# Peptides against a protein of PDB entry 4ASU, part 276

Target 1, 270 residues: chain A of PDB entry 4ASU
Amino acid sequence: ATLKDITRRLKSIKNIQKITKSMKMVAAAKYARAERELKPARVYGVGSLALYEKADIKTPEDKKKHLIIGVSSDRGLCGAIHSSVAKQMKSEAANLAAAGKEVKIIGVGDKIRSILHRTHSDQFLVTFKEVGRRPPTFGDASVIALELLNSGYEFDEGSIIFNRFRSVISYKTEEKPIFSLDTISSAESMSIYDDIDADVLRNYQEYSLANIIYYSLKESTTSEQSARMTAMDNASKNASEMIDKLTLTFNRTRQAVITKELIEIISGAA
Target 2, 83 residues: chain B of PDB entry 4ASU
Amino acid sequence: FTFASPTQVFFNSANVRQVDVPTQTGAFGILAAHVPTLQVLRPGLVVVHAEDGTTSKYFVSSGSVTVNADSSVQLLAEEAVTL

## One batch from the design tools (peptide; made by RFdiffusion4, then SolubleMPNN)

Design b2_p26_5_s1 (from b2_p26_5 with T2V E11A T13E E15R E21R E26K)
Fold by OpenDDE base, seed 2:
Structure b2_p26_5_s1 (fold): chain B 270 residues (1-270), chain C 83 residues (1-83), chain A 26 residues (1-26)
Amino acid sequence: as target 1 above (270 residues)
Amino acid sequence: as target 2 above (83 residues)
Amino acid sequence: VVLPVDEELLAEEERLEEEVREEVEK
């Protein structure tokens, strides 16, 4: 490589390092906020799921309509955050299809769509965009829940797939159940709740759906920001190492060029 | 007993004597061994009676309350404030 | 469906992402 080539590459890598370092700092700030806001959101969301866990709601095998909600964001440069969710969605969709179920998909975040569109375009009901640009609010979750409920797709059961935050260096892709009103109302295990008004149950379910979506968004956001912070840190470190290597190469090459020029001058061979 | 909003936790798996909740079907008190039920909250006052005899009051906007067979209670409000 | 955005912070992040992309593609 010529000195010019090395210099160009050094400049490029230094720029990348600067950018990734800046992105790391931004992600760190967002992560700190997200983690703080996740604490109450987790209690809230887990609380909403308590009924389904305790009641052990089961969908009859003859029910065929299944909804998959994948939760991520629009933004890249966060490691395997999106691919992990998409992989789980694909696996779940394939398993359900093999079981003879009809599968529809909702994508929260444009990255889900971008990954799955070619293979699952016919299964998509709706994609939500502009996810990950600001911290998610309960209002956002309510909008998503409302859109789902108004979509006209009468699913029997569903799955929401998202990255659960574990630590700054760890997340896990998880699945939580979503049940239709009909499935809940017809579940034998719900017999102990039989005195519940149908309108009350409908409203309750709407809240439950919004609650779990909100929870998933908060988990996803925290996971994403932490993963981005880590990814940018790794990128910055890798850039630093490459800069060091190229700098050494540059110095050696420069010395060789100088030596060659001196020899040419001394020998008169120029 | 768990009482939370999306942004704040008031009680997390706590033992309480009684919780009074405002529901769309009417206000009711949740006591020990209350029958399982699901209710939707209306705007109003939540009153938590602790085992030590202390009483705390909260205003809630909307949400849900679940009483399970195991006597666990989840009070989930969209918005809630301490009074 | 488009959700509400925080435009100022988003714009900066998108700029940075684009800059990274441009540098990687050079």
Scores: peptide ipSAE 0.071, ipTM 0.889, DockQ to the pose 0.292; fails the geometry check
Fold by OpenDDE base, seed 1:
Structure b2_p26_5_s1 (fold): chain B 270 residues (1-270), chain C 83 residues (1-83), chain A 26 residues (1-26)
Amino acid sequence: as target 1 above (270 residues)
Amino acid sequence: as target 2 above (83 residues)
Amino acid sequence: VVLPVDEELLAEEERLEEEVREEVEK
């Protein structure tokens, strides 16, 4: 490579380093907010899941309709956030198909659609876009829940897949169950709740769905911002290392050029 | 007893004597060892009676309340404010 | 379905993402 080529590359990498450092700071600010807002959201969401955990609701084997909701966002440069969710969605879909289930997919965030488009496009019911451009609200979750319920797809049970926040350096892709009204109503373990009016139960289930979706969005957001911060830090470090390497190469190349020129002068070939 | 909104936690796995909730079918009190039930909230007053006899009041918009067989209670309001 | 957008920090983030993309593609 010529000195000019090396210099051009150095300039480019230095620019990348500057940009990734700035992005890290932006992600850090978003992470701080997300983490604060996750605290109550987690209590709220876990509380909503308590019934299903305690009741140990199961879907009969003859019921075949299964819904998978994948939760991520539209925004990239956040490490394995999207691919982790997509990977688990694929795995779950394959397992369900092998069990003879019909699988439909809802994507929360455009990245899910982008990753799964070629292999699972026919299974998608709907994709929600403009996710990750602002902190999620309960209103957003309600919109998603309503869209699901009005989709006309009468699932028996489902799975919501999202990244649960663990720490600034760790998240875990998890799955939580969602159940249809019919599945809940018919569950043996729900017999202790038999005196509940059907309309009440329907309304309760709508809240439950919205609650779980909201929880998943908050976990996902916090995980994403943390992962982005880490990714940008890593990118900055990698850029720094490359700059050092190229600088050494530049210096060596420069010396070689000088040496060549001196030889030419001495030899009279110049 | 857990009482939370999406944005705020009021009680997290706390022990309380009684919780009065406004439901669509009417207001009722949740006592210790209450029978399992599911209800939906209507806009109204929630009153939490602590074991020490103190009471706290909240206004809620909508949501759900769950009483489980293990006596755990989850009061989840879409919106709630302290009064 | 499109959810509402908040502009807080978004503009800066999008700008930076674009700049990174441009530099990577050079």
Scores: peptide ipSAE 0.070, ipTM 0.883, DockQ to the pose 0.300
Fold by OpenDDE base, seed 5:
Structure b2_p26_5_s1 (fold): chain B 270 residues (1-270), chain C 83 residues (1-83), chain A 26 residues (1-26)
Amino acid sequence: as target 1 above (270 residues)
Amino acid sequence: as target 2 above (83 residues)
Amino acid sequence: VVLPVDEELLAEEERLEEEVREEVEK
């Protein structure tokens, strides 16, 4: 490599390092906020899921329509955040198909679509875009819930797949159940709730769906920001190491050029 | 007893004597060993009666309340403020 | 479906991402 080539690469990597460092700081700020907002959101969301855990709602085997909601974002440079969700979505879809179920997919965040569009395009109902550009609100979750309920797809059961935040260095892709109104209403284990007005149950289910979506968004956001922070830190470190290596190469190459020139002068071979 | 909004937790797995909630079908008090029920909240006052006799008041906008067979209660309001 | 965005934060992130892209493509 010529000195010119090395210099060009050095400049590029230095710029990358600067940018990734800046992105790390941005991600860190967003992570701090996301973590704070996740605390109440988790209590809220887990509280909403308590009914389904306690009621142990079962979907009859003859019910074949299954909905998968994948939760991620539009934004890249966050490690395996999107691919992890997509991988689990694929696995779940394959398992359901093998069981003879019909599968439809909702993508929260454009990255889900970008990963799955080639293999699962026909299964997509809707994709939500502009996800991850601001902290998610309950209003956002309500919009998603409403869109799902108004989609016309009469699923029997579903799953929401998202990254649950564990720590700044760890997340886990999780799956939570989604049940249709009909499935809830017909569940034998719900018999202790049988005196509930149908209108009340419908409204309750709408809140439950919004609650779960909101929870998933908050978990996903926190996981994403932490992963991005880590990814940008790693990128910055890698850039630093490369800069050091290239600098050594530059110095060695420069010395070789000088030596060659000196030999040419001394030998008169110029 | 869990009482939370998306942005704030008021009670998390707490023991309380009674919770008065405003529901679409009417306000009712949740006591220990209340029958299992699902309700939707209407805008109104939530009153939490603690075991020590203290009373806390909250305004809620909408949401849900769940009373389970195991006496666990989840009060989940879209918006809630302390009064 | 497009969800509401924080335009200011978005613009900053998009700028940074674009800068990274430009440097990677050189």
Scores: peptide ipSAE 0.091, ipTM 0.890, DockQ to the pose 0.298; fails the geometry check
Fold by OpenDDE base, seed 4:
Structure b2_p26_5_s1 (fold): chain B 270 residues (1-270), chain C 83 residues (1-83), chain A 26 residues (1-26)
Amino acid sequence: as target 1 above (270 residues)
Amino acid sequence: as target 2 above (83 residues)
Amino acid sequence: VVLPVDEELLAEEERLEEEVREEVEK
């Protein structure tokens, strides 16, 4: 490599380092906000899931339609956030298929579609885009829930797969159940609940779905921003190391050039 | 007893004496050991009676309330404000 | 389905992402 080539690479990597540092700061700000907003969202979401945990809802084996909702975003540069969700979606889809179930997929965030398009395109019902451009709202969750309910796919049960935030350095891809109205209404464990009107139950399930989606979005967002912050930090460090290596190479190359020039001068063989 | 909106937590696994909730079928009071039920909230007043005798009032827009067999209660409002 | 966008930092983030991409491609 010529000095010019090395210099060009150095400049490029230095620019990358600067950019990744800036992105880290942006991600940090978004993370801080996301974490604050996750606190109430988690209470809200966990509260919504409490019924399913306590009632131990079981889907009969004869029910074959399963919905997988993968939650991530449109935005890259966040480590394994998207691939983790996609991997678990694939695993779940395969397991369900092996069990003789019909599987349909909803992608929240374009990255899910991008990763799974080749292998699972026929299973996708809908993909939600422009995810990750702003903090998710309950309105967004409601839109997703409504679209799902209006999709015409009458699932019996489902799985929402998302990254649960654990700490600034850790997230866990997890699955939470979603159930259809019919599944809930027919569950034996629900018999203990007093005289529930069908309309009430329908509305309740609509809220439940929106609530769980909202929760998943908040967990996902927090995880993503944290992961992005870490990824950008790592990128900055890697850039620094590369700069050091290239600088050494530059110096060595420069010395060689100088030596050559000196030899040419001394020998008169210019 | 858990009472939250998407953006705010009012009670988190708290012990309360009674919670009055507005439902589509009417307002009812949730006491300790209330029978399990699911309800949908209508716009109205939620009144929380704490064990210490304090009473707190909230306005809720919509949402759900769950009373479980283990006496846990989840009041989840889409929007809620303290009065 | 496209969700609404309302983020103050979006433009800056997108700019930075593009800059990174451009530099990586050089």
Scores: peptide ipSAE 0.080, ipTM 0.890, DockQ to the pose 0.302

Design b2_p26_5_s2 (from b2_p26_5, 9 letters changed)
Fold by OpenDDE base, seed 1:
Structure b2_p26_5_s2 (fold): chain B 270 residues (1-270), chain C 83 residues (1-83), chain A 26 residues (1-26)
Amino acid sequence: as target 1 above (270 residues)
Amino acid sequence: as target 2 above (83 residues)
Amino acid sequence: ITLPVDEELLAEEEALEEAVRKEAEA
């Protein structure tokens, strides 16, 4: 490579480094907000799941319809956030299919569809877009819940798959159960709950679904922002290393050129 | 006893004497060892009676309340404010 | 279905993403 080529590449990488540093700062600010908002959301979401954990609701084996909700976003440059969710969705779908279940998919965030469209397009009911461009609200979760309930797909049970936030440097893809009204109402373990009107149970289930979706969105957002911050930091470090390598190459090349010129002068071959 | 909205936690696994909740079927008091039940909240007043005798009042919009067999209670409001 | 977006934040993020893409392609 000529000195000019090396110089051009150095300039490009330095620009990338500046951009990735800026993106890191933006992600850090969003992460701080997301983490703060996750604290109450986690209490709220875990509280909503308490019934299902304590009642040990099970779906009969003869029931075949299963819904998978994958929660992610539309935005890239966040490491394995999207691929992790998609991988878990694929695994779950394959396991359910092997068990003779019918599987339908809802994608929260365009990246889920982008990854799965070629292999699972026929299983998608709906995809929600413009996810991750603002902090998720309970209103957003309610919209998703209502769309699911109005989709006409009469699932027996389901799962919501999302990245749970662990720390600024760690997340884990997890699954939480979703149950249909019929499954909840028919569960033997629910017999201990007295005086449950069918209308009350329906409304309760609607809130429960919205609650768990909201929780998943908050976990996902926090995980994504932390992962993006890490990814941008790594990109900045990689750029720095490349700059150092290219600078050394530049210096060596320059010395070689100078040496050649000196030899030509001394030899009189010029 | 857990009482939370999506954006705020009021009680997290706390011990309380009684919680009065507004439900669609009517207001009722949740006491220790209350029978398991599920209810949906209507807009109204929540009153939490602490073990020390203090009372706290909240306005809630909508949501759910769960009383489990283990006496745990989850009061989850879409919106809630301290009064 | 499209959820509401923060237009100002989106514009900033898209600009940064585009800048990264342009530099990676050069």
Scores: peptide ipSAE 0.024, ipTM 0.859, DockQ to the pose 0.297; fails the geometry check
Fold by OpenDDE base, seed 4:
Structure b2_p26_5_s2 (fold): chain B 270 residues (1-270), chain C 83 residues (1-83), chain A 26 residues (1-26)
Amino acid sequence: as target 1 above (270 residues)
Amino acid sequence: as target 2 above (83 residues)
Amino acid sequence: ITLPVDEELLAEEEALEEAVRKEAEA
């Protein structure tokens, strides 16, 4: 490589390093906000899931329609955030198929579709885009919930798959159940709940769905921003190391050029 | 007793004496060992009676309330404000 | 079941924010 080539690469990597550093800072700010907003969202979401856990709602085996909601975003450069969700979705879809169930998929965030489009395109009902540029709101969750309910796919049970935030350095891909109104209403374990009007139960289920989606979005966002921050930090460090290596190469090459030139001057061959 | 909105937590696994909730079927009071039930909230007042005798009032827009067999209660409002 | 809010996260966040601030000023 010529000195010019090395210099060009150095400039390029330095620019990349600046970008990754900036992105790290942006991710850090977004993470801080996301983490703050996750606290109430977690209480809210876990509260919504409490019924399903306590009632131990089970879907009868004869029910075959299963919905998988994968939650991520449109944005890359966040490590394994998207691939982890996609991997879990694939695993779940395969397991359900092996059990003779019909599986449909909703992708929250374009990255899910990007990863799964070739292998699972026929299973997709809808993909929500424009995810990850702004913090998710309950309104966003409601839109997703409504779209799901209006999709015409009469699922019996579903799985929402998302990255649960553990710490700034850790997330875990998790699955939470979603149930159709019919599944909830027919569940034996629900018999202990007092006479619930069908309309009430429907409305309740709609809230529950929106609540769970909202929760998943908040967990996902926090996990993503944290992972991005880490990824950008790593990228910046890697860039730094590359700069050091290239600088050494530059210096060696420069010395060689100088030596050659000196020899040419001394020898009169220039 | 858990009472939260998407953006704010008012009570988290707290012990309370009574919670009055506005439901679509009517307002009712939730006491300890209340029968399990599911309700949806109508816009209105939530009144929380704490064990220490304090009473807190909230306005809620909509949402759900769950009373479980284990006496746990989840009051989840779409929007809630302290009065 | 209250998911434990990792209070340690706040401290880590503050430390990270400070580190980022220092790096930005640097």
Scores: peptide ipSAE 0.019, ipTM 0.827, DockQ to the pose 0.055
Fold by OpenDDE base, seed 2:
Structure b2_p26_5_s2 (fold): chain B 270 residues (1-270), chain C 83 residues (1-83), chain A 26 residues (1-26)
Amino acid sequence: as target 1 above (270 residues)
Amino acid sequence: as target 2 above (83 residues)
Amino acid sequence: ITLPVDEELLAEEEALEEAVRKEAEA
């Protein structure tokens, strides 16, 4: 490589480093906010899941329609955040198909669609875009829930797949169940609950769905921002190392050029 | 007893004496060992009676309440404020 | 379906993402 080439590359990498540092700072700010907002969201979301865990809601084997909701975002540069969700979605879809279930998919975040489009395009019901550009609100979750319920797909049960936040350096892809109104109403384990009005149960289920979606969005957001912060930090460090290497290469190349010129002068060859 | 909104936690696995809840079918009191039930909240007042005799009041907009067989209660409001 | 966005925040983020892309392609 010529000195000019090395210089150009150095400049480019320095610019990348500057950008990644800036992105790290932005991600750090968003992470801090997301983590604060996740605390109440967990209590709220876990509270909503309590019924399904305690009642041990089961879907009969003869029920065939299963919905998978993958929760991610539109934004890249966050490590394996999207691929981890997509991987689990693929695994779940394959397992369900092998069990003779019909599978439909909802993607929350455009990255899910981008990853799964080639292999699962026929299974997609809808993709929600502009995810990850702002902190998710309960209103957003309600919109997603409403769209799902009005999609015309009469699922029996479903799975919501998202990244659960553990720490600034760790997340885990998790799955939580979603049940249709019919599945809940017909579940034997629900017999212990007193005579519940059908309209009440419907409304309850709508809230439950919105609650779980909201929770998943908050977990996903926190995980993503943390992962992005880490990814940008790593990118900045890698850029720094590359700058050091290229600087050494530049110096060596410069010395070689000087030496060559000196030899040419001494030898009288030029 | 758990009482939370999406943005705020009021009670987290707390022991309380009684919770009065505004539901679409009417307001009712949740006592210890209440029968399992599911209800939907209407806009109104939630009153929490603590074991120490203190009473706290909250306004809720909507949401759900679950009473489980194990006597655990989840009160989940879309919006809630302390009064 | 598109969710509501904060336009100011979005513009800033898109600018950063574009900058990264441009530098990666150079």
Scores: peptide ipSAE 0.024, ipTM 0.861, DockQ to the pose 0.299; fails the geometry check
Fold by OpenDDE base, seed 3:
Structure b2_p26_5_s2 (fold): chain B 270 residues (1-270), chain C 83 residues (1-83), chain A 26 residues (1-26)
Amino acid sequence: as target 1 above (270 residues)
Amino acid sequence: as target 2 above (83 residues)
Amino acid sequence: ITLPVDEELLAEEEALEEAVRKEAEA
């Protein structure tokens, strides 16, 4: 490579490093906010899931309609955040199909669609876009819940798949159950709950769905911003190492050029 | 007893004497060992009676309340404010 | 379905992403 080529490459990598550092700072700010907002959201969401855990709601084997909600975002450059969710969605869909279940998919975030559309296009009900462009609100979760309930797909049970935040350096893809009104109302384990009005139960289920979706969005957002921060930090470090290597190459090449020029002068071959 | 909104936690796995909740069918008190039930909140006053005799009041917009067989209670409001 | 967006923040982020892409292709 010529000195000019090396210089051009150095300039390019330095620019990339500057950009990745800036992106890291942006992600760090978003992460800090997301982590603060996740604390109450987790209590709220886990509280909403308590009924399903305590009542041990089971779907009869003869019921075949299953819904998978995958939660991620529209934005890249965040490591394995999207692929992790998609991988688990694909695995779950395959397992359910093997068990003779009908599977439909809702994608929260365009990246889910981008990954799975080719292989699972016929199973998608709806995809929500512009996810991750702002912090998720309970209003957003309510919109998603309402769209699901009004989709016309009468699922028996389902799963919401999202990245649960563990720490600034760790997340885990998790699955939580969702149930239809009919499944809950017909569950034997619900018999211990005293004289629940049908309208009350319907409203309760609507809140429950919105609550769980909200929780998943908050977990996902926190995980994503943390992962992006880490990814950008790694990119910046990698760029730094490359700059060092190219600088050494530049110095060596420069010395070689000087030597060649001196030889040409001395030999008179120039 | 857990009482939270999406943005704020008021009680997390706390022991309380009684919680009064506003439901669509009317206000009722949740005591220790209350029978399992599900209710939906209407806009109104929540009153938490602590074991030490202190009383806290909250206004809620909507939400749900769950009383489980193990005596755990989840009060989840869409919006809630301390009064 | 499209959710609400913070346009100012989005514009900044998109500019950064585009810059990264441009430099990676050069």
Scores: peptide ipSAE 0.024, ipTM 0.866, DockQ to the pose 0.277; fails the geometry check

